Peptides against a protein of PDB entry 3HUF. Designs and how they scored, part 2

Target 1, 320 residues: chain A of PDB entry 3HUF
Amino acid sequence: MWIIEAEGDILKGKSRILFPGTYIVGRNVSDDSSHIQVISKSISKRHARFTILTPSEKDYFTGGPCEFEVKDLDTKFGTKVNEKVVGQNGDSYKEKDLKIQLGKCPFTINAYWRSMCIQFDNPEMLSQWASNLNLLGIPTGLRDSDATTHFVMNRQAGSSITVGTMYAFLKKTVIIDDSYLQYLSTVKESVIEDASLMPDALECFKNIIKNNDQFPSSPEDCINSLEGFSCAMLNTSSESHHLLELLGLRISTFMSLGDIDKELISKTDFVVLNNAVYDSEKISFPEGIFCLTIEQLWKIIIERNSRELISKEIERLKYA

## One batch from the design tools (peptide; aimed at target 1 K41)

Design b2_p14_8 (made by RFdiffusion4)
Pose (drawn by RFdiffusion4):
Structure b2_p14_8 (pose): chain A 301 residues (1-255, 262-274, 288-320), chain P 14 residues (1-14)
Amino acid sequence: MWIIEAEGDILKGKSRILFPGTYIVGRNVSDDSSHIQVISKSISKRHARFTILTPSEKDYFTGGPCEFEVKDLDTKFGTKVNEKVVGQNGDSYKEKDLKIQLGKCPFTINAYWRSMCIQFDNPEMLSQWASNLNLLGIPTGLRDSDATTHFVMNRQAGSSITVGTMYAFLKKTVIIDDSYLQYLSTVKESVIEDASLMPDALECFKNIIKNNDQFPSSPEDCINSLEGFSCAMLNTSSESHHLLELLGLRISTFMKELISKTDFVVLNGIFCLTIEQLWKIIIERNSRELISKEIERLKYA
Amino acid sequence: EEEEEEEEWEEENE
């Protein structure tokens, strides 16, 4: 999401989260859902228009920002963005840091992008919530992405968690649920400061894993719990390979050395396991000679 | 003269 703040007291010492849409910025305007008051001698009463475009699907995968546009409103002293004068017809920016000077004001409005891309575990959940989050400047998607910061698990309806959830937990993504999304549906009309929505997501995540037999205490205890072991799988996607690598496994991808060297086969007279079955063991027992002894029992037998 | 006019315009905004 986009945030602005400034030095001096030109934004009254406050920061602000800017959603997709249009803002009029100037000396004689009141701070509301569509105006931003910036007080300085050289800033025109109505000085600049900031237009933030809604996110594209590609930004969910790249982590790129919503397009930020600035128009100078035929002002006395002009507008610059990163030291470039804003021409008529305005300019658009896809960088993550923008220094915006209004008139001759010695203090710049500093706009910066905070990473936030939300992965859903369910297509019906994505379709229900995507438009809401996109209007806040939050890219969403279903497939794996390296720019994902949060993962929405399905309602844990007294049932096993999905591989997408296990993977998000291991790569240290913040796991959230419907209750946090309901909070996000509250905030479009609001004028709130930098980092206003982020801590609640961490609180939601910390509460989810508490008293939950689908999760251990931390991603740290799960990571490298199966070191010394090896495995094999058919056409391993880079995500499943990375998931197994995070467990400390050695992996052999196939399209007398696939059988005796390899301790077990991970799926989607050899011994086979699903990742769902492997997760049950990855939690269960205690030590390295216990939580990886039940997996060593399933191999010999 | 242009500098003075700019200064007077800024003073009106005090």

## One batch from the design tools (peptide; made by RFdiffusion4; aimed at target 1 K45)

Design b2_p15_5
Pose (drawn by RFdiffusion4):
Order: C-alpha cells, then sequence, then structure tokens
Structure b2_p15_5 (pose): chain A 301 residues (1-255, 262-274, 288-320), chain P 15 residues (1-15)
C-alpha cells in the first residue's frame, strides 16, 4: 500500500495511507477521503492531483506498487517528483519511493510503498474478497508468489489445514483469516496513518496458531526437522521442492539409485507419503530422535 | 511556536 509523510509540520506531523483513487492536494483544502491539506507559503490553494491506480494481477507476483500519478494544477511555483518537474498532462511513477515537492516548499512529501500482497487458499474466497482488497491497493491471488506477505487460510472447519497453509507457515508468511478480512472491509473511507492495518494481521496470526493442533509453536521448530533424511517426487514444482527443502530434506526429482538411496517418496514396492501425512509427523513427537523416529518407524516397516 | 504562528497567518490569509 502507498503511504505519505513529510518532514517539517507540513502534514501536521502525521502520515497517511493512500488508497487507489484521486486526491487533491493543496494549502486550502481539508483532510478528507479525497483531499490532502499541505500548509506552506509557496503551495497553491489547490496545488496537485495524486491519482493512484488499482493494482494489476502481475503486481501480486512482482511486488510492484500501484501506479502513482501526479498532475500539477497550473500552479504558481510548480511540482516536482524525485527532482523532475511535472509537465502538463502529468507524470506516472512505478517506483516505490517518491519525493514530491510542491512549489518552493523546502519540505518534500515523501511517498513510499509498503509491501502487502495477499494469497488466498480458495478460489471462491478470492472472488468474494479480491475487489475489496484491490480498492485498498492490495494485490491478491491464488498461486504461489514470492511477493506474498499474507496468506488467508480457509475456515479451519475442525479439519486438516491445506498444503498452501503449511507452506505459508514455513516460509514465514503471516497467516490470516476471515476475521482480519472483515476488519479490512472497514477502512476505505478512513484517514489513517502508516502501518495501521499490519499489526492486527500479526495479532490475528498469533491467535490462530494458539491451541491449534494443526500448527506447532513457530516456523523455527519446523524448519530443518528432517535434516539427514532424503526423499523423491514426480515433477516437483519449485514450491513443493522449496517446502521439502525447508524441512531439511534432500530431494531427487524424477520424470537402483531412486530406491535404496532415497528414504521415502513424496506424492503430489516403494514407500510413499503425502505432504499432508508428513505434516502430521512434523508436528507430533518431541525431539530429533522422536519427531523423526515415527518417520523412521514408517520406513523400516 | 513560531512555525505554528506562521501557519495560522497563512490560514488567515487564505480565509
Amino acid sequence: MWIIEAEGDILKGKSRILFPGTYIVGRNVSDDSSHIQVISKSISKRHARFTILTPSEKDYFTGGPCEFEVKDLDTKFGTKVNEKVVGQNGDSYKEKDLKIQLGKCPFTINAYWRSMCIQFDNPEMLSQWASNLNLLGIPTGLRDSDATTHFVMNRQAGSSITVGTMYAFLKKTVIIDDSYLQYLSTVKESVIEDASLMPDALECFKNIIKNNDQFPSSPEDCINSLEGFSCAMLNTSSESHHLLELLGLRISTFMKELISKTDFVVLNGIFCLTIEQLWKIIIERNSRELISKEIERLKYA
Amino acid sequence: EEEEEEEEEILEEDE
């Protein structure tokens, strides 16, 4: 999401989260859902228009920002963005840091992008919530992405968690649920400061894993719990390979050395396991000679 | 304090 703040007291010492849409910025304008007051001698009463475009699907994967446009409103002293004068017809920016000077104001409005891309575990959930989050400047998607910061698990309807959830937990993604999304549906009309929505997501995550037999205490105890073991799988996607790597496994991808060297086969007279079955063991017992002893029992037998 | 007064003056001029 986009945030602005400034030195001096030109934004009254406050920061602000800017959503997709348009803002009029100037000396004689009141701070509301569509105006931003910036007080300085050289700033015109109505000085600049900031237009933030809604996100594209590609931004969910790249982590790129919503397009930020600035128009100078035929002002006395002009507008610059990163020291470039804004021409007529305005300019658009896809960088993550923007220094915006209005008139001759010695203090710049500093706009910066905070990473936030939400992965859903369910297509019906994505379709229900995507437009809401896109209007806040939050890219969403279903497939794996390296720019994902949050993962929305399905309602844990007294049932096992999905591989997408296990993977998000291991790669240290913040796991959230419907209740946090309901909170996000509250905030479009609001004028709120930098980092206003982020801590609630962490609180939601910390509460989810409490008293939950689908999760251990932390991603740290799960990571490298199966070191010294090895495995094999058919056409391993880079995500499943990375998931198994995070467990400390040695992996051999296939299309007398696939059998005796390899302790077990991970799926989607050899011994086979699903990742869902492997997760049950990855939690269960205590030590390295216990939580990886049940897996060593399933091999010999 | 002086900066607050300067802002008040700018706002009065705008009114």

## One batch from the design tools (peptide; made by RFdiffusion4; aimed at target 1 K41 S44 K76)

Design b2_p16_3
Pose (drawn by RFdiffusion4):
Structure b2_p16_3 (pose): chain A 301 residues (1-255, 262-274, 288-320), chain P 16 residues (1-16)
Amino acid sequence: MWIIEAEGDILKGKSRILFPGTYIVGRNVSDDSSHIQVISKSISKRHARFTILTPSEKDYFTGGPCEFEVKDLDTKFGTKVNEKVVGQNGDSYKEKDLKIQLGKCPFTINAYWRSMCIQFDNPEMLSQWASNLNLLGIPTGLRDSDATTHFVMNRQAGSSITVGTMYAFLKKTVIIDDSYLQYLSTVKESVIEDASLMPDALECFKNIIKNNDQFPSSPEDCINSLEGFSCAMLNTSSESHHLLELLGLRISTFMKELISKTDFVVLNGIFCLTIEQLWKIIIERNSRELISKEIERLKYA
Amino acid sequence: EEEEEEEEIDEYYEEE
């Protein structure tokens, strides 16, 4: 999401999260959901218009920011963005850092993008919540993305967690649920500062894994728990390969060396396992000679 | 020149 702050006291020492929509910025305007007051001698009463476009699907995958547009409102002393004078018809920016000078004000309004892209585990969940989050400037999606910062697991209805959840836990993504989304549905009209929504997501994640037999204590204990082992799978997607890599496994992708060298076959007279079955062992027992002894029992037998 | 720019800014501000 987009955030602005400034040196000096021109924003009253406060930062602000800007959502998609339009803002009028000036010396004689009051701070509300659509205006930003910036006090300095050379700043016109109504000085600039900031328009932030809603996110595209591509931004969920690239981590790119919502398009940020600035128009100068025919002012006495002009507007610059990253030292470029804003012409008539305005300018649009897709960089993540913007230094915005209003008039001859010696202090710049500094806009920066904080990464936040939310992956859902369920299509019905994505359809229900996507428009809400997009209006906040938060890209969403279902498929795997390297720009994902948060993952919404389904209601753990007393049942096993999905591979998408296991994968998000291992790559150190913050796992959240419906309760955090309900909190996000509170905030569009609000004037809140930088990092206002992020810590609640971490608290939600820390609470989710507490007293939960689908999770161990941390991603750190899960990572490289199966080192020294090897495995094989059919047309492994790069995500499943990365998931198995994170477990410390050696992987051989296939389309007498696929059988005796390979300890087990991971699926979707050879010995086979699902990732769902592999997760049950990856948690269960204690040590490296115990949590990887139940997997060593399933191989010999 | 710097003083003239300061005066111009002050004048503009006092007009408003």

Design b2_p16_8
Pose (drawn by RFdiffusion4):
Structure b2_p16_8 (pose): chain A 301 residues (1-255, 262-274, 288-320), chain P 16 residues (1-16)
Amino acid sequence: MWIIEAEGDILKGKSRILFPGTYIVGRNVSDDSSHIQVISKSISKRHARFTILTPSEKDYFTGGPCEFEVKDLDTKFGTKVNEKVVGQNGDSYKEKDLKIQLGKCPFTINAYWRSMCIQFDNPEMLSQWASNLNLLGIPTGLRDSDATTHFVMNRQAGSSITVGTMYAFLKKTVIIDDSYLQYLSTVKESVIEDASLMPDALECFKNIIKNNDQFPSSPEDCINSLEGFSCAMLNTSSESHHLLELLGLRISTFMKELISKTDFVVLNGIFCLTIEQLWKIIIERNSRELISKEIERLKYA
Amino acid sequence: EIEERWEEEEEEEEEE
């Protein structure tokens, strides 16, 4: 999401999260859901218009920011963005850092993008919540993405967690649920500062894994728990390969060396396992000679 | 209108 803050006291020492929509910025304007007051001699009463476009699907995958547009409102002393004078018809920016000078004000309004892209585990969940999050400037999606910062697991209805959840846990993504989304549905009209929504997501994640037999204590204990082992799978997606890599496994992708060298076959007279079955063992027992002894029992037998 | 607004802003700067 987009955030602005400034040096000096021109924003009253406060930062602000800007959602998609339009803002009028000026010396004689009150701070509300659509106005930003910036006090300095050379800043016109109504000085600039900031327009932030809603996110595209591509930004969920690239981590790119919502398009940020600045228009100078025919002012006495002009508007610059990253030292470029804003012409008539305005300018649009897709960089993540913007220094915005209003008039001759010696202090710049500094806009920066904080990464936040939310992956859902369920299409009905994505359809229900996507428009809400997009209006906050938060790209969403279902498929795997390297720009995902948070993952929404389904209601753990007393049942096993999905591979998408296991994978998000291993790659150190913050796992969140409906209750955090309900919190996000509270905040569009609000004037809140930088990092206001992020810590609650971490608290939600820390609470989710507590007293939960689908999770171990940390991603750190899970990572490289199967080192020294090897495996094979059919047309492994780069995500499943990365998931198995994170377990410390050696992987051989296939379309007498696929059988005796390889300890087990991971699926979707050879010995086979699902990732769902592999997760049960990856948690269960204690040590390296215990949590990887149950998997060594399933091989010999 | 724009010139009048600028003049008002200049007067305010002089007062300050």

## One batch from the design tools (peptide; aimed at target 1 R27 K41 I43)

Design b2_p17_4_s2 (made by RFdiffusion4, then SolubleMPNN; its pose is not in this set)
Fold by OpenDDE base, seed 4:
Structure b2_p17_4_s2 (fold): chain B 320 residues (1-320), chain A 17 residues (1-17)
Amino acid sequence: as target 1 above (320 residues)
Amino acid sequence: DEEEEKELEELLEEAKK
C-alpha cells in the first residue's frame, strides 16, 4: 500500500494510507477519502491530483507498487516528484519512494510503498476477496511469488494444513486468515489518517500458530531438518518440490510409480506422494521403499525428533 | 521578513486564481 508522510508538520504529523483512487491535494481541502489537506502557505488551495491505480498482475509477482499518477492543477510553481517537474498532462510513477514537492514548499510529501502481496491457497477464497483487496492496493494471486508477504490459510476444521500452507510457513510468509481479511476490508470504509491503524498481521500469525498444533514453533525447526535424506516425488507440484527442498531433502522426480526402478530405490530413502495417488495406489507400492504423503511427512517433521522418526520408518520398511 | 512577505504576495496571487 502507499503511505504518505511529510516533514514540517505539513501533514499534521500523520502518516496516511492511500488506497487506489483519486485524491485532490491542497491547502484548502478537507481530509476525506478523496482529499488530502496539506498545511503550508506555499501550496495552492487545490495544488495536485494524486491517482493511485489498482494493482496489476505483474505487481503481484514483482512486489512493485500500484502506479502513482501525479498531476499539477495548473499551479503557479508547479509540482515536482523526485526533483523532476511534473509534466503538463501529469506523470505516472512506479518507484517505491516518491518525494513530492508542492510548489515552493520547503517540505516534501514522502510517499513510500509498503509491500503487501497476498497469496491465496484456495481459488474460491481468492475469488471472494481479490476485488476488495485490490481496491486496497494489495496485489493478490494463487501462484507462488517471491514478492508474497502474506498467505491466506483456508480454515477447514479437522483437516490437515495444505502443502501451500506448509510451504508458506517454511518460507517465512506471514500466514493470515479470513478474520484478518475481514478487518482489512473494513479499513477501506474509513478515512485513514494514521497508517498505524492497520491491523498487525504478525499478531494474527502468532495466534494462528499458537492455536494450531499442526504448526511447529518456528520455521527454523523444520528448515533443513531432513538434511542428508533423499526422496522421490511425482512431478506434480512446484510447491511440494520447494517444500521438500526447504526440508533439506535431495529430490528425484518421477512421472509414475512404475518409473521407480532399482536405481531410484538405491538412492532414495522414501517416496513422497500426493493424497490421491497414495490412496489409489497403496496396494501397488513398490517393494522395499517407504511411501508416504506430504501430510504424513509433515506430521513427522513437526515432531522434535523428526530425523529419528523418519529413520525408524525407513528402516522398518527397507527390511520388511 | 522579506521571504514571508513574498510568500504572502504569492499566496494573494494564488488566492486570486
Scores: peptide ipSAE 0.024, ipTM 0.658, DockQ to the pose 0.076
OpenDDE base, seeds 1, 2, 3, 5: peptide ipSAE 0.018, 0.000, 0.017, 0.000; ipTM 0.552, 0.261, 0.552, 0.232

Design b2_p17_4_s3 (made by RFdiffusion4, then SolubleMPNN; its pose is not in this set)
Fold by OpenDDE base, seed 5:
Structure b2_p17_4_s3 (fold): chain B 320 residues (1-320), chain A 17 residues (1-17)
Amino acid sequence: as target 1 above (320 residues)
Amino acid sequence: DEEEEKELEKLLEEQKK
């Protein structure tokens, strides 16, 4: 999200979030959803127009800012952004840091981009929330991205957490739920005066972890917990592969269960399968290999004695 | 509005302190 601050108390010492939309900036305007009051004798009654665009799909993957447009409202001394005079028709900016000078005011408005990118676990939740979140200047998507800061867990009561949720947790992404999204939707008016009123997702995350026994106490409890073990996986998802890598596993990939030969078995401690393949092929599993789902593996890795548990299962099936 | 001008003057005086 865009946040503005200013020197010399020209913004009354307050930080403000700028959501997508248009703002008239000037001395003689009242702070609201479309106006930014700036307190200086050197600033025109109506000095500039700021326009924040909604996030693009690219912004979700890059963590880039919403486009920031500045137009001078035909003022005597103009407007500058990053020491450059704003053109007569206005200029657009994609820099994460903007120093905005209004006329001869000795104090600048400092705009900075605070990255918040929300990944959704399923398309239904994305479809429900994307529009509202985009109107907050928050990029949203389904795919894994290095720019993602938050991950929306789908609360199906009594269901196992998804691979996406597991991976997001191990990546140290802040896990949130629909309750946090609902709360975000209500803050739009309150954060006009004070950007610090933006709700912290960490409290939501703490509550999710505390109330769900499927999470370990920290990602660090699971990261590299299976170092020294080798697995084979069906080439199904990049997230599954990355999850297993974060566990410290040596990973071999195969295209079908028929590709699991004696050589692969000799080098592999266990085989990780998706639920569909596990359920359909459970009768046809190769002898002498431990096969499990990612969800079954997750249940083991969250235990304090995960390495011992896996070792016992490997031994049991190799010598059966 | 005369009230908005007075409030603005007050805010501008407070900024000088």
Scores: peptide ipSAE 0.024, ipTM 0.507, DockQ to the pose 0.245
OpenDDE base, seeds 1, 2, 3, 4: peptide ipSAE 0.022, 0.021, 0.022, 0.024; ipTM 0.510, 0.510, 0.509, 0.519; seed 4 fails the geometry check

Design b2_p17_7 (made by RFdiffusion4)
Pose (drawn by RFdiffusion4):
Structure b2_p17_7 (pose): chain A 301 residues (1-255, 262-274, 288-320), chain P 17 residues (1-17)
Amino acid sequence: MWIIEAEGDILKGKSRILFPGTYIVGRNVSDDSSHIQVISKSISKRHARFTILTPSEKDYFTGGPCEFEVKDLDTKFGTKVNEKVVGQNGDSYKEKDLKIQLGKCPFTINAYWRSMCIQFDNPEMLSQWASNLNLLGIPTGLRDSDATTHFVMNRQAGSSITVGTMYAFLKKTVIIDDSYLQYLSTVKESVIEDASLMPDALECFKNIIKNNDQFPSSPEDCINSLEGFSCAMLNTSSESHHLLELLGLRISTFMKELISKTDFVVLNGIFCLTIEQLWKIIIERNSRELISKEIERLKYA
Amino acid sequence: EEEEEEEEREEALEEDE
């Protein structure tokens, strides 16, 4: 999401989260959902228009920002963005840091992008919530992405968690649920400061894993719990390979050395396991000679 | 310097009035 703040007291010492849409910025305007007051001698009463475009699907994967546009409103002293004068017809920016000077104001409005891309575990969930989050400047998607910061698990309806959830937990993604999304549906009309929505997501995550037999205490105890073991799988996607790597496994991808060297086969007279079955063991027992002894029992037998 | 910034801010508010 986009945030602005400034040195001096030109934004009254406050920061602000800017959603997709249009803002009029100037000396004689009141701070509301569509105006931003910036007080200085050289800033025109109505000085600049900031237009933030809604996100594209590609931004969910790249982590790129919503397009930020600035128009100078035929002002006495002009507008610059990163030291470039804003021409008529305005300019658009896809960088993550923007220094915006209004008139001759010695203090710049500093706009910066904070990473926030939300992965859903369920297509019906994505379709229900995507438009809401996109209007806040939050890219969403279903497939794996390296720019994902949060993962929405399905309602844990007294049932096992999905591989997408296990993977998000291991790569240290913040796991959230419907209750946090309901909070996000509150905030479009609001004028709120930098980092206003982020801590609630962490609180939601910390509460989810508490008293939950689908999760251990931390991603740290799960990571490298199966070191010294090896495995094999058919056409491993880079995500499943990375998931198994995070467990400390040695992996052999296939399309007398696939059998005796390899301790077990991970799927989607050899011994086979699903990742769902492997997660049950990855939690269960205690030590390295216990939580990896139940897996060592399933191999010999 | 701080006093000059306060004065420029006050002048800007007076121009708006």

## One batch from the design tools (peptide; aimed at target 1 R27 S42 K76 F77)

Design b2_p18_2_s1 (made by RFdiffusion4, then SolubleMPNN; its pose is not in this set)
Fold by OpenDDE base, seed 3:
Structure b2_p18_2_s1 (fold): chain B 320 residues (1-320), chain A 18 residues (1-18)
Amino acid sequence: as target 1 above (320 residues)
Amino acid sequence: KEEEEKKLEEELEKEFEE
């Protein structure tokens, strides 16, 4: 989201969130959803127009800002952004930090981008929330992104957490739920006066982790917990691969169970499968190798003695 | 400074009354 602040009293000592939309900026406007009052004798009654675009799909992957357009409203002394005069037709900016000077005002409006990118685990939830979140200037998507700051956990009561949720947790993203999204949707008007009223997702995250026994106390309890072990996995998802890497596993990939030869078995401690393959192929598993699902692996790694538990299972099946 | 600021304010007000 874009946040503006200024030195002196020109913004009345307040920080403000700018959502996607158009704002008239000047001395003789009243603060509302489309106006920003700036208190200075050196600025015009109506000085500039700010236009913030909705996030693009590219912004979800890069964590880049919503495009910020500035137009001078034909003022005597003009408008500058990052010490450059704004062109007559306006200019657009993709920098994360903008120093906006209105006329001869000795104080500048500082605009900065606070990155928030929300990944969804479920396409139905994305479809439900994406429009509203985009109107808040929040990029949304389903795919893994290095720009992801928040992850929406799918609330299926009594179900195991998904691979996406497991990976999001280990990647130290803030896991949120529908309750946070609902709360976030209500703050649009309140944050006009004070940007600090933006809801903190950390409280929601702490509550999710505390109330769900499928999570360890911290990501650090699981990261590299299986260092020194080797696994093989079916080349099904990048998220599953990255999850296993974060556990400290050496990973080999195969395309089918038929590709698991004696050489691979000799170098592999266990095979990780998705639920569909595990259930369908359970009768045809290669002899002398431990096969498990990611969900079964997760149940082991959240235990304090995870290394001993895995070692026992490997020994049991290699000598059976 | 206050006189320059007041003069600037008067110049800005005149441009909006025209």
Scores: peptide ipSAE 0.096, ipTM 0.769, DockQ to the pose 0.221
OpenDDE base, seeds 1, 2, 4, 5: peptide ipSAE 0.034, 0.069, 0.048, 0.039; ipTM 0.561, 0.732, 0.688, 0.593

Design b2_p18_2_s2 (made by RFdiffusion4, then SolubleMPNN; its pose is not in this set)
Fold by OpenDDE base, seed 2:
Structure b2_p18_2_s2 (fold): chain B 320 residues (1-320), chain A 18 residues (1-18)
Amino acid sequence: as target 1 above (320 residues)
Amino acid sequence: EEEEEKKLEEELEEEYEK
């Protein structure tokens, strides 16, 4: 989201969130959802127009800012952004930091981008929330991105957490739920005058972890917990692969269960399967190898003695 | 300084009375 601040009390000592939309900036405007009052004798009654665009798809992957347009409203002394005069038709900016000078005002409006990018675990939740979140200047998507700051867990009561949720947890993404999204959708009016009033997602995250026994106490308890073990998996999911890498596993990939030969078995401690393959092919599992699902693996990993548990299962099958 | 500020205020008022 864009946040503006200024020196010399020209913004009355307040920070303000600028959501996507249009703002008239000047001395003789009243602060509201479309106006920014700036207190200076050197600023025109109506000095500039700020227009913040909704997030692009690219912004979801890069964590880049919503486009910030500045237009001077035909003022005698003009408007500058980053020491450059704004063009007659206005200019657009994609920098994460903007120093905006209105006329001869000695104090600048400082605009900075605070990154917030929300990944969804399912398309239904994305479809429900994307429009509202985009109107807050928050990029949204389904695909994994290095720019993601938050991950929406699907609340299916009584179901195991998804691979997406497991991976989001291990990569230290803030996991949120529908309750946080609902709260976030209501704050738009309250945060106009004070950017600090944005709801803390970390409180929501702490509550999710505390109330769900499927989460360990911290990601650090699981990261590299299986260092020194080797697994084989179907080349079907990037998130699954990245999850297993974060566990410290050496990973081999195969295309079908028939590709699991004696050589692969000799180098592999266990095979990781998706639920569909595990349920359908359990009769055709290779002899002498431990096969499990990611969800079964997760249940072992969250235990304090995860290494000992896996070792026992591997040994049991070597003597069978 | 005060005279320059006053002159600037007058110039800014005149610009918006048109």
Scores: peptide ipSAE 0.067, ipTM 0.732, DockQ to the pose 0.220
OpenDDE base, seeds 1, 3, 4, 5: peptide ipSAE 0.066, 0.054, 0.056, 0.059; ipTM 0.740, 0.728, 0.731, 0.703

Design b2_p18_2_s4 (made by RFdiffusion4, then SolubleMPNN; its pose is not in this set)
Fold by OpenDDE base, seed 4:
Structure b2_p18_2_s4 (fold): chain B 320 residues (1-320), chain A 18 residues (1-18)
Amino acid sequence: as target 1 above (320 residues)
Amino acid sequence: EEEEKKKLEEELEKEFEE
């Protein structure tokens, strides 16, 4: 989200969130959803127009800010952004930090991008929330991104957490739920005057982890916990591969169970399968190899003695 | 520095009202 602050109390000592939309900025406007009052005698009554665009798909992958447009409203002394005069037709900015000078005012408005990029695990939830979140200036998507700051966990009662959720946890992303999204939707008006009123997603995350026994105490308990072991996986999911890498596994990939030859078995401690293949092919598993799902692996990994548990299963099948 | 900026703003106010 874009946040503005200013020097010399010209914004009344307050920070403000700017959502996607258009704002008239000046001395003689009243703060509302479309106006930003600046308390300075050296600026025009109506000085500039700020326009913040909704996030693009590119912004989701880059973690870049929503495009920030500035137009001078034909003022005596113009407007500058990052020491550059705004062009007659206005200019657009994608920098994360904008120093905005209204006329000759020695106090500047500082706009900065607070990174917030929400990944969804479920396409239905994305479809439900994306529009509202985009109107808050929050990029959203389904695919993994290095720019992801938050991950929406789908609450399915009685189901195991998804691979996406597991990976998000190990990546140390802030896992959130629909309750946090609901809260975000209500904040739009209240944060106009005080950007500090934004809800802390970390508190939501802590509550999710604390109340769900499917999570370990910390990501650090699982990261590299299987260092020195080797696995083979079906080449079906990038997230699954990255998850296994974070566990410290040496990974080989295969396209079908038929590709699991004696050579691969000799180099592999266990085989990781998706649920569909595991359930359909149980009878056709190669002899002498431990096959499990990601979800079954996760249940072992969250245990304090995960290495011992895996070792026992490997030994059991090598001597069968 | 802030006091210098305030003085400058007061000077600019006069220039702006003229």
Scores: peptide ipSAE 0.207, ipTM 0.853, DockQ to the pose 0.114
OpenDDE base, seeds 1, 2, 3, 5: peptide ipSAE 0.205, 0.204, 0.197, 0.200; ipTM 0.852, 0.851, 0.848, 0.849

